# Peptides against a protein of PDB entry 5HDT: the designs that were tried, part 81

Target 1, 163 residues: chain A of PDB entry 5HDT
Amino acid sequence: MVVKTFMDMDQDSEEEKELYLNLALHLASDFFLKHPDKDVRLLVACCLADIFRIYAPEAPYTSPDKLKDIFMFITRQLKGLEDTKSPQFNRYFYLLENIAWVKSYNICFELEDSNEIFTQLYRTLFSVINNGHNQKVHMHMVDLMSSIICEGDTVSQELLDTV
Target 2, 163 residues: chain A of PDB entry 5HDT as posed
Amino acid sequence: MVVKTFMDMDQDSEEEKELYLNLALHLASDFFLKHPDKDVRLLVACCLADIFRIYAPEAPHTSPDKLKDIFMFITRQLKGLEDTKSPQFNRYFYLLENIAWVKSYNICFELEDSNEIFTQLYRTLFSVINNGHNQKVHMHMVDLMSSIICEGDTVSQELLDTV

## One batch from the design tools (peptide; made by RFdiffusion4, then SolubleMPNN)

Design b2_p19_3_s2 (from b2_p19_3, 6 letters changed)
Fold by OpenDDE base, seed 1:
Structure b2_p19_3_s2 (fold): chain B 163 residues (1-163), chain A 19 residues (1-19)
Amino acid sequence: as target 1 above (163 residues)
Amino acid sequence: SEEEFNKLLEEIFEEFLKK
């Protein structure tokens, strides 16, 4: 599956980026974003996170609407962090660690609907955080949210009220 | 803990609002 391929990829050269461009675009299709299998959606999210890592600080997705869909999709997958005893928790952790380290959501500052995306992200993270999470999970969540606050010139009152 | 995490975020936002 294409998802597993991207998960095994290192940061690629420009030539490799071009080679996998079509696959990256295909992965962001509604077929994958709306896949009925929860585990598949998680793998898709991890793969998308890897794509953002590889193409950072840019992205192969040129459509603002598509980028919004992707980040809203990734945000929804982060709900899986709530169950620390799930056999898939390690992949949810991978997703969190990746997007926090890469600062993937920072690309959303170029989108008109950035406040909506960030608000949903914060609400999701606060909804899943619990005492079962270790310090590493907390650190990644803080890194993810603080990067958005620090690198954004302004934060909406709505976002502040969310926290 | 969740409480500590929330306090940390609150501190971050407070620092942001000072700007």
Scores: peptide ipSAE 0.017, ipTM 0.465, DockQ to the pose 0.014
Fold by OpenDDE base, seed 3:
Structure b2_p19_3_s2 (fold): chain B 163 residues (1-163), chain A 19 residues (1-19)
Amino acid sequence: as target 1 above (163 residues)
Amino acid sequence: SEEEFNKLLEEIFEEFLKK
C-alpha cells in the first residue's frame, strides 16, 4: 500500500462514520492490540488514528479504560520512529503526522489517568528523537507535545521533568 | 475514505495470514 499523508486526506462523512463503527470497535479488541506481529500492530495503530480523525473531536469508544489502552498502544507503536531507514518508516510517520494534526491525545484530558498517558508519550518521543529525523518529523513531535502542555489544566511534576 | 480503510484492513489480514 502506498501511504498517503494525512494532510492530503479528507475527513469522512457521517454516513461513513456509521459504517466504520463496528470495525472501530473490533480493531480495539485485545486480538489486535496484543497481536504478536509488530507490522500488524502498526497497521492497527494507523487504522485507530484514522478512526480518531474521522470521529474527532469525539470517539466511538465510551470506556475510559479502553481509551487508555488504545492510546498506550499507539504510544508503544511510536517507538518505531527510531529507525529512519526502516521500510515501515513511512507508516510510522503517517501515524505521527495524523495524531499530531488531529490532536488525538487531547481527548485523554478527560481521563483520570491522563498524566500517565502523556508522560509515557513524552518518554517515548524523547527516546526516539534523533538527528536522522527530517524537519517534518521534528515539527510533528513538537506540535504534539506543545499542544498537550498548552491545553492541559494541570501538568504533573513527573511530566514537567520529562519535558 | 472507505476504500482506503478497507485496503488497510486487507493488509492487516494479509500480514496476519503470512505468519
Scores: peptide ipSAE 0.025, ipTM 0.602, DockQ to the pose 0.078
Fold by OpenDDE base, seed 5:
Structure b2_p19_3_s2 (fold): chain B 163 residues (1-163), chain A 19 residues (1-19)
Amino acid sequence: as target 1 above (163 residues)
Amino acid sequence: SEEEFNKLLEEIFEEFLKK
């Protein structure tokens, strides 16, 4: 019920965003990011993606280290896209679709370790992409990667070599 | 409201802790 609520939320008013600020901070805590259950971590990733969508173009997280942790966490969850027959694949698809459409990773350009984050993202996507993925999955992957390349002015050579 | 926020937190924790 709670997950569905977040998924259906549009960009809220500033007053509503302030109300849910503490909730956003709690979801980014180590308790959730390091939760032992894989399905819980996937749900957390989807909620975090929804938070970025709701608060776009800004984020309620002020710490660069916390933002890095969140995006590295989301990147790790994207590994689940490799199994197209998984019962949880639809949620992995939702995660990919959301972060691609919102361009959530673009907030990382201001981070010191942006190239590390983008490199890990590209490595992960290329490791899981396969012929079992339909055209929509491929489209979202391409949209996500191309948006970063097109907007980035100082993309590392390592990242360019990965592409 | 604080009450609404606390309720939402409790629901989230309850859903996640079921796993």
Scores: peptide ipSAE 0.027, ipTM 0.621, DockQ to the pose 0.142
Fold by OpenDDE base, seed 2:
Structure b2_p19_3_s2 (fold): chain B 163 residues (1-163), chain A 19 residues (1-19)
Amino acid sequence: as target 1 above (163 residues)
Amino acid sequence: SEEEFNKLLEEIFEEFLKK
């Protein structure tokens, strides 16, 4: 099996989407989102990011509450970007790279609580940004935040104050 | 065990990256 970076991968075929559907739904369960192991939660977040990549621009999740839980969960995992020397940093980078490239959070615009999600995302990113991050990390963070501002119809004042 | 569970998740993650 050849493991590729996200940038070298395309969306999966419709047949593969069907194969991963049940897994996608299971990974979004409270069991995984509230798993006590930090490294497990990171893996779950990466898998969820991959799922959004595969199903983009749609999502296999139909519940607005579930989507909110997922993106709030992913946002919490991004806190791990703060330690550039962590053995898991490359996986945190993958998470950031994926969601930035795919613009995964743009699915949240259809949610009534989108501003809450975006606000938490921006707060998290600004809290972890530091001079130890290389140019690529900064680029992905900026791309992610800029895309949401440019493509959103409504942005809360709180979010604007954060940016 | 937790180790076995983590290994399973790793395998699942790798499946998404195999293409």
Scores: peptide ipSAE 0.032, ipTM 0.658, DockQ to the pose 0.116

Design b2_p19_3_s3 (from b2_p19_3, 6 letters changed)
Fold by OpenDDE base, seed 3:
Structure b2_p19_3_s3 (fold): chain B 163 residues (1-163), chain A 19 residues (1-19)
Amino acid sequence: as target 1 above (163 residues)
Amino acid sequence: SEEEFNKYLEEIIKKFLEE
């Protein structure tokens, strides 16, 4: 992966759009999703969130299994929201704000395992919510969860029990 | 933004090279 080439390229070019796709696919590889460095995984999650924002309402990923892996990965990163005093909290906030505003998880409604993904998301969010979070953090968490509830055709009992 | 995306990628590469 040649980051310098990507960083120096004009964002309006067709070549850059093609490179975005290649990099998007590369970032979703097991190499990055299972990277041993926690800070790297957080950055990867932020990059993936940006990719979803750029391609919204569609995603450059066509494999249901890959999409599931990505959102389960992002969900795991959201655990970092628990420590509000962490030096990385600003990036965790960015991740939350991005996926909430874009409604990135709504793509998961097309997946067979959507209920599993949403259940894990809700469990994660409820596990990290605390009084140390400011109003904006709470708002984004609520927006993220309420959007899924309101736009979903059916909600499993397990998900209802989580809410 | 795309600029922020590039910045994150740069940081990922830097972290990787430090390992």
Scores: peptide ipSAE 0.060, ipTM 0.644, DockQ to the pose 0.075
Fold by OpenDDE base, seed 4:
Structure b2_p19_3_s3 (fold): chain B 163 residues (1-163), chain A 19 residues (1-19)
Amino acid sequence: as target 1 above (163 residues)
Amino acid sequence: SEEEFNKYLEEIIKKFLEE
């Protein structure tokens, strides 16, 4: 199964990265990013996170606009972290854990709209964080935000106001 | 076609969600 293949791939498999390039590009199409089923969109986000993990520190997406769309899409999916009792919470956790560990958002520093992307990410994380989250969730959220702050060269006033 | 391939991927994703 294609989805399981992405999840099981290791970062050092160059042959597999080339083989699944077209698949990675298709998963980032409007068909999937704007899919009407929210559960499908969540799993697409997880797959995209896996793709960033596999291709790190680079990405198979060459279009700045496409990269922006992808990270805005992933950010929107993170809203689902607010309900810890949801049947899909484990997948939301997987998404958070992956992007935090890989530091996948760091590729956005090269984008013209990086500050907008980071601002939306921070606003989303602060809106969903609550006392129902366990220590691991909190740590991943902090790690994700701290990494971006520490490695960023410039931060807009809007982003500073959000933090 | 691209449409057929997208539908194929969609079905794979849906099957994964059922597991």
Scores: peptide ipSAE 0.177, ipTM 0.782, DockQ to the pose 0.073
Fold by OpenDDE base, seed 1:
Structure b2_p19_3_s3 (fold): chain B 163 residues (1-163), chain A 19 residues (1-19)
Amino acid sequence: as target 1 above (163 residues)
Amino acid sequence: SEEEFNKYLEEIIKKFLEE
């Protein structure tokens, strides 16, 4: 798959937002979030990232629990960034680039369990970052983490210990 | 983009049907 850079993508129209609403809700179901196929889960994560991009700075999900599940799910998919030689790496890169640029995780500040989400995100990123990653990957990881630190009102001790 | 979004969905469906 030829992955077009996120920065080259146009913002979606209001008509598209309405069209994607039902699909967005369906993609957030346990059926997809707990799908047994790893590649399917990656694609679901990319779709969810696109949904957050389309609806930014809002989200079509009204349930805090559902939002938490989604971001915990996306975080788990980011583990795939570790293997830079994987045929699926480009999709993992797309996922990272998208959520970093859009600042998708900033929605989590409104959630009661935001610290848990951010802690897991940081742990995941630190676990996968390696010298095999190019400057763009490092930049996106730094941008993602820095945005959360700078824009967050409070940071848990657990998160501080992770950083 | 809408194109990539649809492509991702299509691939999800294809992989699901192959299982």
Scores: peptide ipSAE 0.088, ipTM 0.687, DockQ to the pose 0.083
Fold by OpenDDE base, seed 5:
Formats: sequence, structure tokens, C-alpha cells
Structure b2_p19_3_s3 (fold): chain B 163 residues (1-163), chain A 19 residues (1-19)
Amino acid sequence: as target 1 above (163 residues)
Amino acid sequence: SEEEFNKYLEEIIKKFLEE
């Protein structure tokens, strides 16, 4: 059997996705989302990003409230991008790269609080962006924000003014 | 695969146990 890391997994078949459902739900529990260790929360965020990649363009979470909690959680983790010299920066980079490439936040367009989620995302990204970030980090940030603007016909004026 | 998913979870659990 070929052994590879979970982070490098492609989208799974429908049968395999069903096997991961219970694990996906478990990772989105308050136990992990509210875990006191910031390194654990970062790992959880990366795992959730991988789940969205595997299940794209859908998500295994059916509750709008749960989806909001997850994306607000991921947004909070992105604050860690501010310190480019952190030992955990490479994982923060992975998180950013993943959600930008997959366009994970686009699932939020159907949520009632989509504008709140996008506003918090933009505020977070603008608060952490600095000259210490390399070109790839900047590109992922721009790709993430521009994708939301281009797809969102219902984006609030407040969000547009933030950009 | 499920095994790879479990390995990723084990890393999270390991960090939890290090507290």
C-alpha cells in the first residue's frame, strides 16, 4: 500500500468520504474548536481545511451555525500569519494556501451571516499582512479575497469599502 | 485513506497529551 500524508491527499471517492464523516464531525466539535492549546487549534484548522478540500464543492456539515463557527474559527487562526519567524509559520502558510486554492470560504455565500464572515476574514488578513511576507503569501491572500469579491454579487458595501 | 486521516488525528491527540 502506498503511504502518503493526509495533507497531500486528493479528493476521495464517495465511498471513502462516507468513512470520514464521523471523523469530520468529531473535529468540528467544541472540544477541538475551543481547545486551550493554540498549536492544537492550528492543527485542527489545517485538518478542517483538508476536509473542505476532500468534500469540495460540498461540505459534510449541514448546519449553517456549525459552518459559521468553523469559518470564524479558521479566520481566528489566520492571525498567526503575523509572525513570519514563528516555528509554526509553515503550518499557517499551509492553512492559507489550502483555503485560497480550494476557495473554501465560497461555501459561506449561502449562509445568512456570510457578510459577517467575509468582513472578519478581510479585517484579519489586513491586520496581519506585512512586508515580511514573501510573494507567495501575498498572492494567496489576494487570491482568497478577490475570489470572494468576484463571486459575491451580494457582498455588502461595508465589505467593499474595506477592500 | 482512513489510515492517513487517523494519522493526522493522532498528531492532534499527541499535541493534546503533551499539555
Scores: peptide ipSAE 0.088, ipTM 0.692, DockQ to the pose 0.074

Design b2_p19_3_s4 (from b2_p19_3, 9 letters changed)
Fold by OpenDDE base, seed 1:
Structure b2_p19_3_s4 (fold): chain B 163 residues (1-163), chain A 19 residues (1-19)
Amino acid sequence: as target 1 above (163 residues)
Amino acid sequence: SEKKFNEELEKIFKKFLAE
């Protein structure tokens, strides 16, 4: 598994590390993942993406079920990429850019339900991708999908059918 | 309120961006 690292955790104080850990766990709670405000959910997704960036190549989550919930949650937020004129599009772009650059989804290969996660990701991306997106958006989408295909030893037929 | 909550999350988000 190849994951980008943008932060040296050794540079942080123990207090900051603990703060980030507690925040990471808190942001993954149902309160945030199922928050009724879509703008809050988007911001939560961006924060979670940053958490993965900070802790890369590791993650502060020890529960496979929680990791699955998080990535399914992030995948659902990516639907917002469909409206390039939205005031929140820049944050949707940031989310896409971050998870593509960090290769955040690659941590899902350790999960039993990785194929389900990747399938939902691909379905979501293909449902929102359009000619209105600029080259950068297309590049990040392709990079994200290609990284998963290249890193995975096996890809389910369902995922292949989606592509 | 949701507004204040969003502002707090924004602060957290900006902190992560600064890392």
Scores: peptide ipSAE 0.042, ipTM 0.700, DockQ to the pose 0.100; fails the geometry check
Fold by OpenDDE base, seed 2:
Structure b2_p19_3_s4 (fold): chain B 163 residues (1-163), chain A 19 residues (1-19)
Amino acid sequence: as target 1 above (163 residues)
Amino acid sequence: SEKKFNEELEKIFKKFLAE
């Protein structure tokens, strides 16, 4: 069995994407999404972000429910951005930077519960944003939120109230 | 098996945490 960390992967060839498909699917399992170790969950989130980057603009996950679970999971991990002095902050920054640049959440527009996902994302970001964050963090947060608002066909009132 | 696969992934994550 070939095991490779997605954090070390870039946009691989189609052959490699197929090779690591099972790995991507397993990372989205409840085993990892509900892992008891907070730092492991952060690594899982980073790997999932990398998977979305590698497979962009598509995703290897075909189940709408699974995609929802993944993005709700990633959103929960973004809460870690609140502590800029944390030893793990750089990985939280990586997560934010990745999903903002890739526009990973845009896949959620195909989901019936997209507004729920976006609302939770916005609530999370606004809950952690503070003046201690540098300009780059703020920029990525703004980019992430603005892209969703700009590209969304419909935005729920709940999401608008959050913004 | 899926269990073995998950164990391998977990080992990788633990390795990252140790770095």
Scores: peptide ipSAE 0.046, ipTM 0.680, DockQ to the pose 0.071
Fold by OpenDDE base, seed 3:
Structure b2_p19_3_s4 (fold): chain B 163 residues (1-163), chain A 19 residues (1-19)
Amino acid sequence: as target 1 above (163 residues)
Amino acid sequence: SEKKFNEELEKIFKKFLAE
């Protein structure tokens, strides 16, 4: 993952990172990822995105399976971007803005199932894009997708067909 | 309760935003 140099100013101290480690691991549990309340799941996704921002360019999650579960979970939450009139739209926007800026998904390149994750992300984004979205939303969606294409050594044909 | 749980999550979220 490529991290911009000026992003270093927004990262927490090592002391704060240690304090958040237990929370980070707890938020990635099935209890939160499969929580029955969709508003709770959205908030969990935003917190996870912030965790990735804080720990960038690394992640506190060492299990490839857990990382896959987290990003598939975040991808599912992005479906909420479809309704621009939702009272939770601002949080969906925050989620999109954060993961696009941090390039959070780029850590998935080291995962065996990276193409599956990226394909599902692209499908989700294209399914929710509509004319009701403002320019900023469109820009973040494009930034998120283009960053993955630019940094990837190889892109599956299925992913290319989705774009 | 669910309400108290959501309030705690909201506090955590706001803390991250402030960082």
Scores: peptide ipSAE 0.043, ipTM 0.696, DockQ to the pose 0.101
Fold by OpenDDE base, seed 5:
Structure b2_p19_3_s4 (fold): chain B 163 residues (1-163), chain A 19 residues (1-19)
Amino acid sequence: as target 1 above (163 residues)
Amino acid sequence: SEKKFNEELEKIFKKFLAE
């Protein structure tokens, strides 16, 4: 089992976590993950990132398939980082900053399809990274990718080929 | 409406951010 790291694991009370449990489960439903509005999906991704931050190191989602769906969903939203002039860029930045700092993707090490999730994440980040991004964006991208490589005992050849 | 729905999501986002 991979040791999960989070800077503020003991920050939130258990009562507050229980209060938002039903909301957390509802936000991970297909209604939100497959919402037709791109801006809604971005907000959902940010909320999910906040949920992982609040409930770290454990997620309130018990289904491995649901966790996979969530992280694949978040990965798809990160494509929005490619347009630095977008009115929504600051929210995409928040998403990146949050998941990098919390190391949210490290929960995926317990999933059977972890290599698929990490591969898609790396491919997405490499596809959107450009010289228009400031140093902070680059730093968060590197932190996110490095944490996964460093904490994984073994990395698939497919993932190594993307790096 | 879609606008009100988006506003509710932002409200939810702010609640989680404040935690």
Scores: peptide ipSAE 0.044, ipTM 0.713, DockQ to the pose 0.106

Design b2_p19_4_s1 (from b2_p19_4, 15 letters changed)
Fold by OpenDDE base, seed 4:
Structure b2_p19_4_s1 (fold): chain B 163 residues (1-163), chain A 19 residues (1-19)
Amino acid sequence: as target 1 above (163 residues)
Amino acid sequence: EEEKKKKEEAKELARKSAK
């Protein structure tokens, strides 16, 4: 129910955004981010991605520590892209497509630990890229990485070493 | 391999941006 609610929400509806603000905040709790079920964590990640889409260019999360936790969490879920034959692959694709199109990670530039977040993202993406992925998947991965490089004023040596 | 190709592309872009 929660996933469907955020997926169907219109970005231009300020009234709906305010109504579901508390739900969006609750979804980022440790209960969901540390859920023991892998499929549940994937659904949570997709829902969080939708929240960022809806509230873009801002986010309802104000705590830098919470934002860091969320993006580290989303990054960990992207490892699921490695298995193109998995029944869950389409949902992983949705996650990738969403965060690439929205440029969700760009909000991390405001965080002190942005370089760490981007480094982890790049390492994860490069670890899962393979010849089994079609052109669309490759394009989304490149778009995501290129957007971060283009929007950043500087690239840390650690990030360069990761790439 | 596509992985290596994408790494090289990203590295090149990063180096250009870092100048």
Scores: peptide ipSAE 0.022, ipTM 0.637, DockQ to the pose 0.039
Fold by OpenDDE base, seed 5:
Parts: structure tokens; C-alpha cells; sequence
Structure b2_p19_4_s1 (fold): chain B 163 residues (1-163), chain A 19 residues (1-19)
């Protein structure tokens, strides 16, 4: 129910955005981010990605520590892209497509630990990319990485070494 | 109390960003 609600919501519905704000904040709690079930964590990541899409260009999360936790969490879920034959692959694809199109990670430029977040993202993407991925997956991965490089004024040497 | 303040700030940010 919660997943469907956020997936169908758009950023033009101001009344709905206010109504579901508490739910959006609750989804970023440790209860969900540290849930023991991998499939639940994937769904949570998709919901969080949708929340970023809905509230773009600003997120409803005001704490920089919370934002860092969320993006590190999403990054960890992207490891699931490695197995293209998994029944859950379509959900991982949705997650990738969403964050690439929305440029969700761009909000991280306001964080002190942005380079750490981006480095972890790049390492994760390069670790899972393989010949089994179709052109669309590759395109989204490249778009995501390129957007961060282009928007960044300066890129750390560590990030450059990762690329 | 602090949590309520942050939530209100988030609401304001969301409203401003939508315009």
C-alpha cells in the first residue's frame, strides 16, 4: 500500500505532499533502513527514491546525517543489479532508472561527505556492471555518474581514481 | 520539539521548491 502510494504520486500534488510528509519521514527511520529482509530494504529504497522524485528539488529530510544515511543505504541496494536473472531485478532497475533520471544524488553536493557518498556509488556501480546488462542499464549508470561529475565544481582525486 | 521544528522546516522547503 505504501509503495503504491508513493509510486503513483507526483510533485505537483502539494496537498498530498503535506499529507504524506510524516510517512516519508518515517520511511527513513532505522527500522526500515536496517530491516533484516533484503526485499523489504529494496522496497524501502524504491520508496525513498520516489520521495526524492516527489519532493524534488528539495528533500523533506533536514538532517545532513540522515541524508547521508539514506544515500549510503540506496547505494548498498544497488548491489542487487549484479544478478540480471533475479526475480527482483526489475525493482533494482526501477531504482536505478529513478535516481538517474531525477538526479537524486545531486542533493548530496550540500553535504560535507559528498565525496565519500559519490565514491561509494561509483565503486558499487563498477562492481556490479557486467556484459549481462542491456543498453538501458548501462545508459542509466553512465548518466548517473556523468551527471555528478558535470555538476561538481571539483572532483577529489579519490573519485577520479575510481572512475 | 526539535523534531516538530524540523518537520515544519521541511514542509516550508517543499512548498518553496514546488513554486
Amino acid sequence: as target 1 above (163 residues)
Amino acid sequence: EEEKKKKEEAKELARKSAK
Scores: peptide ipSAE 0.017, ipTM 0.488, DockQ to the pose 0.072
Fold by OpenDDE base, seed 1:
Structure b2_p19_4_s1 (fold): chain B 163 residues (1-163), chain A 19 residues (1-19)
Amino acid sequence: as target 1 above (163 residues)
Amino acid sequence: EEEKKKKEEAKELARKSAK
């Protein structure tokens, strides 16, 4: 209801940014992050990824704990990449492409629990990677993982063991 | 186009979340 209301409002460019910010705050609530519907969670993840894209290189969130929750949430959604024949695969692909190109996870380096986030990301990606994925999907996954390793000053042993 | 896509996603999210 709230999201629909925002989309129905007339906004200019600056006002739209405010709407995106408000949407970001709402989408980060437990109502959406813990929504029982898998399709809803996917859409939430895509919207959050777009928000990160729009506000890059900064995040509109001020709470480190909330940022952690969001990226852990996005990581969980990436499991949906496992089924390339799913009607929702295109949205999962979009999610992957977006976060890889934007390097959205790089903001996690500022978080105390960055190693936990990256470890879970790598484990998730390796769990879904298969020969059925086309080259573009593989490249996005590799780009995402490589960027984190190359740009990170410190990588946990657990992360290294995962790779 | 990117903004349009996001708006569509948001609308779809709202529709699905309302059930």
Scores: peptide ipSAE 0.024, ipTM 0.640, DockQ to the pose 0.026
Fold by OpenDDE base, seed 2:
Structure b2_p19_4_s1 (fold): chain B 163 residues (1-163), chain A 19 residues (1-19)
Amino acid sequence: as target 1 above (163 residues)
Amino acid sequence: EEEKKKKEEAKELARKSAK
């Protein structure tokens, strides 16, 4: 229900955004971010990605620590892209496509630990990317990484070494 | 006021660019 709601929501309804704000905040709770079920975590990640899409260019999360936790969480879920034959791959693709298109990670530039977040993202992407992925997957991964590099004012050596 | 207006315009532009 929650997944469908956010997926179908557009960015044009401020009233709806306000209505679901509490739900959006609740989805970022430790209960969901640390849920023991991998499929649930994937769904949560997709919902979070949708939330970033809907509330762009801002995020409803005001805590820098929470934002960091969220993006580290999303990054961990991207590991699921490694298995292209998984029944859940389409949802992992959706997650990747969404965050790449929206440039969701760009909000992390405002965080003190942005370099850590980006480093983990790059490491994750490079660890899962392979020739089994189709052109679209590759394109989204490249777009995601390129946008961060191009818009980043300060890139740590660690991040550069990862790229 | 002018800064507020510019901020809102920037937000709107960014929101549109995300679509």
Scores: peptide ipSAE 0.015, ipTM 0.460, DockQ to the pose 0.088

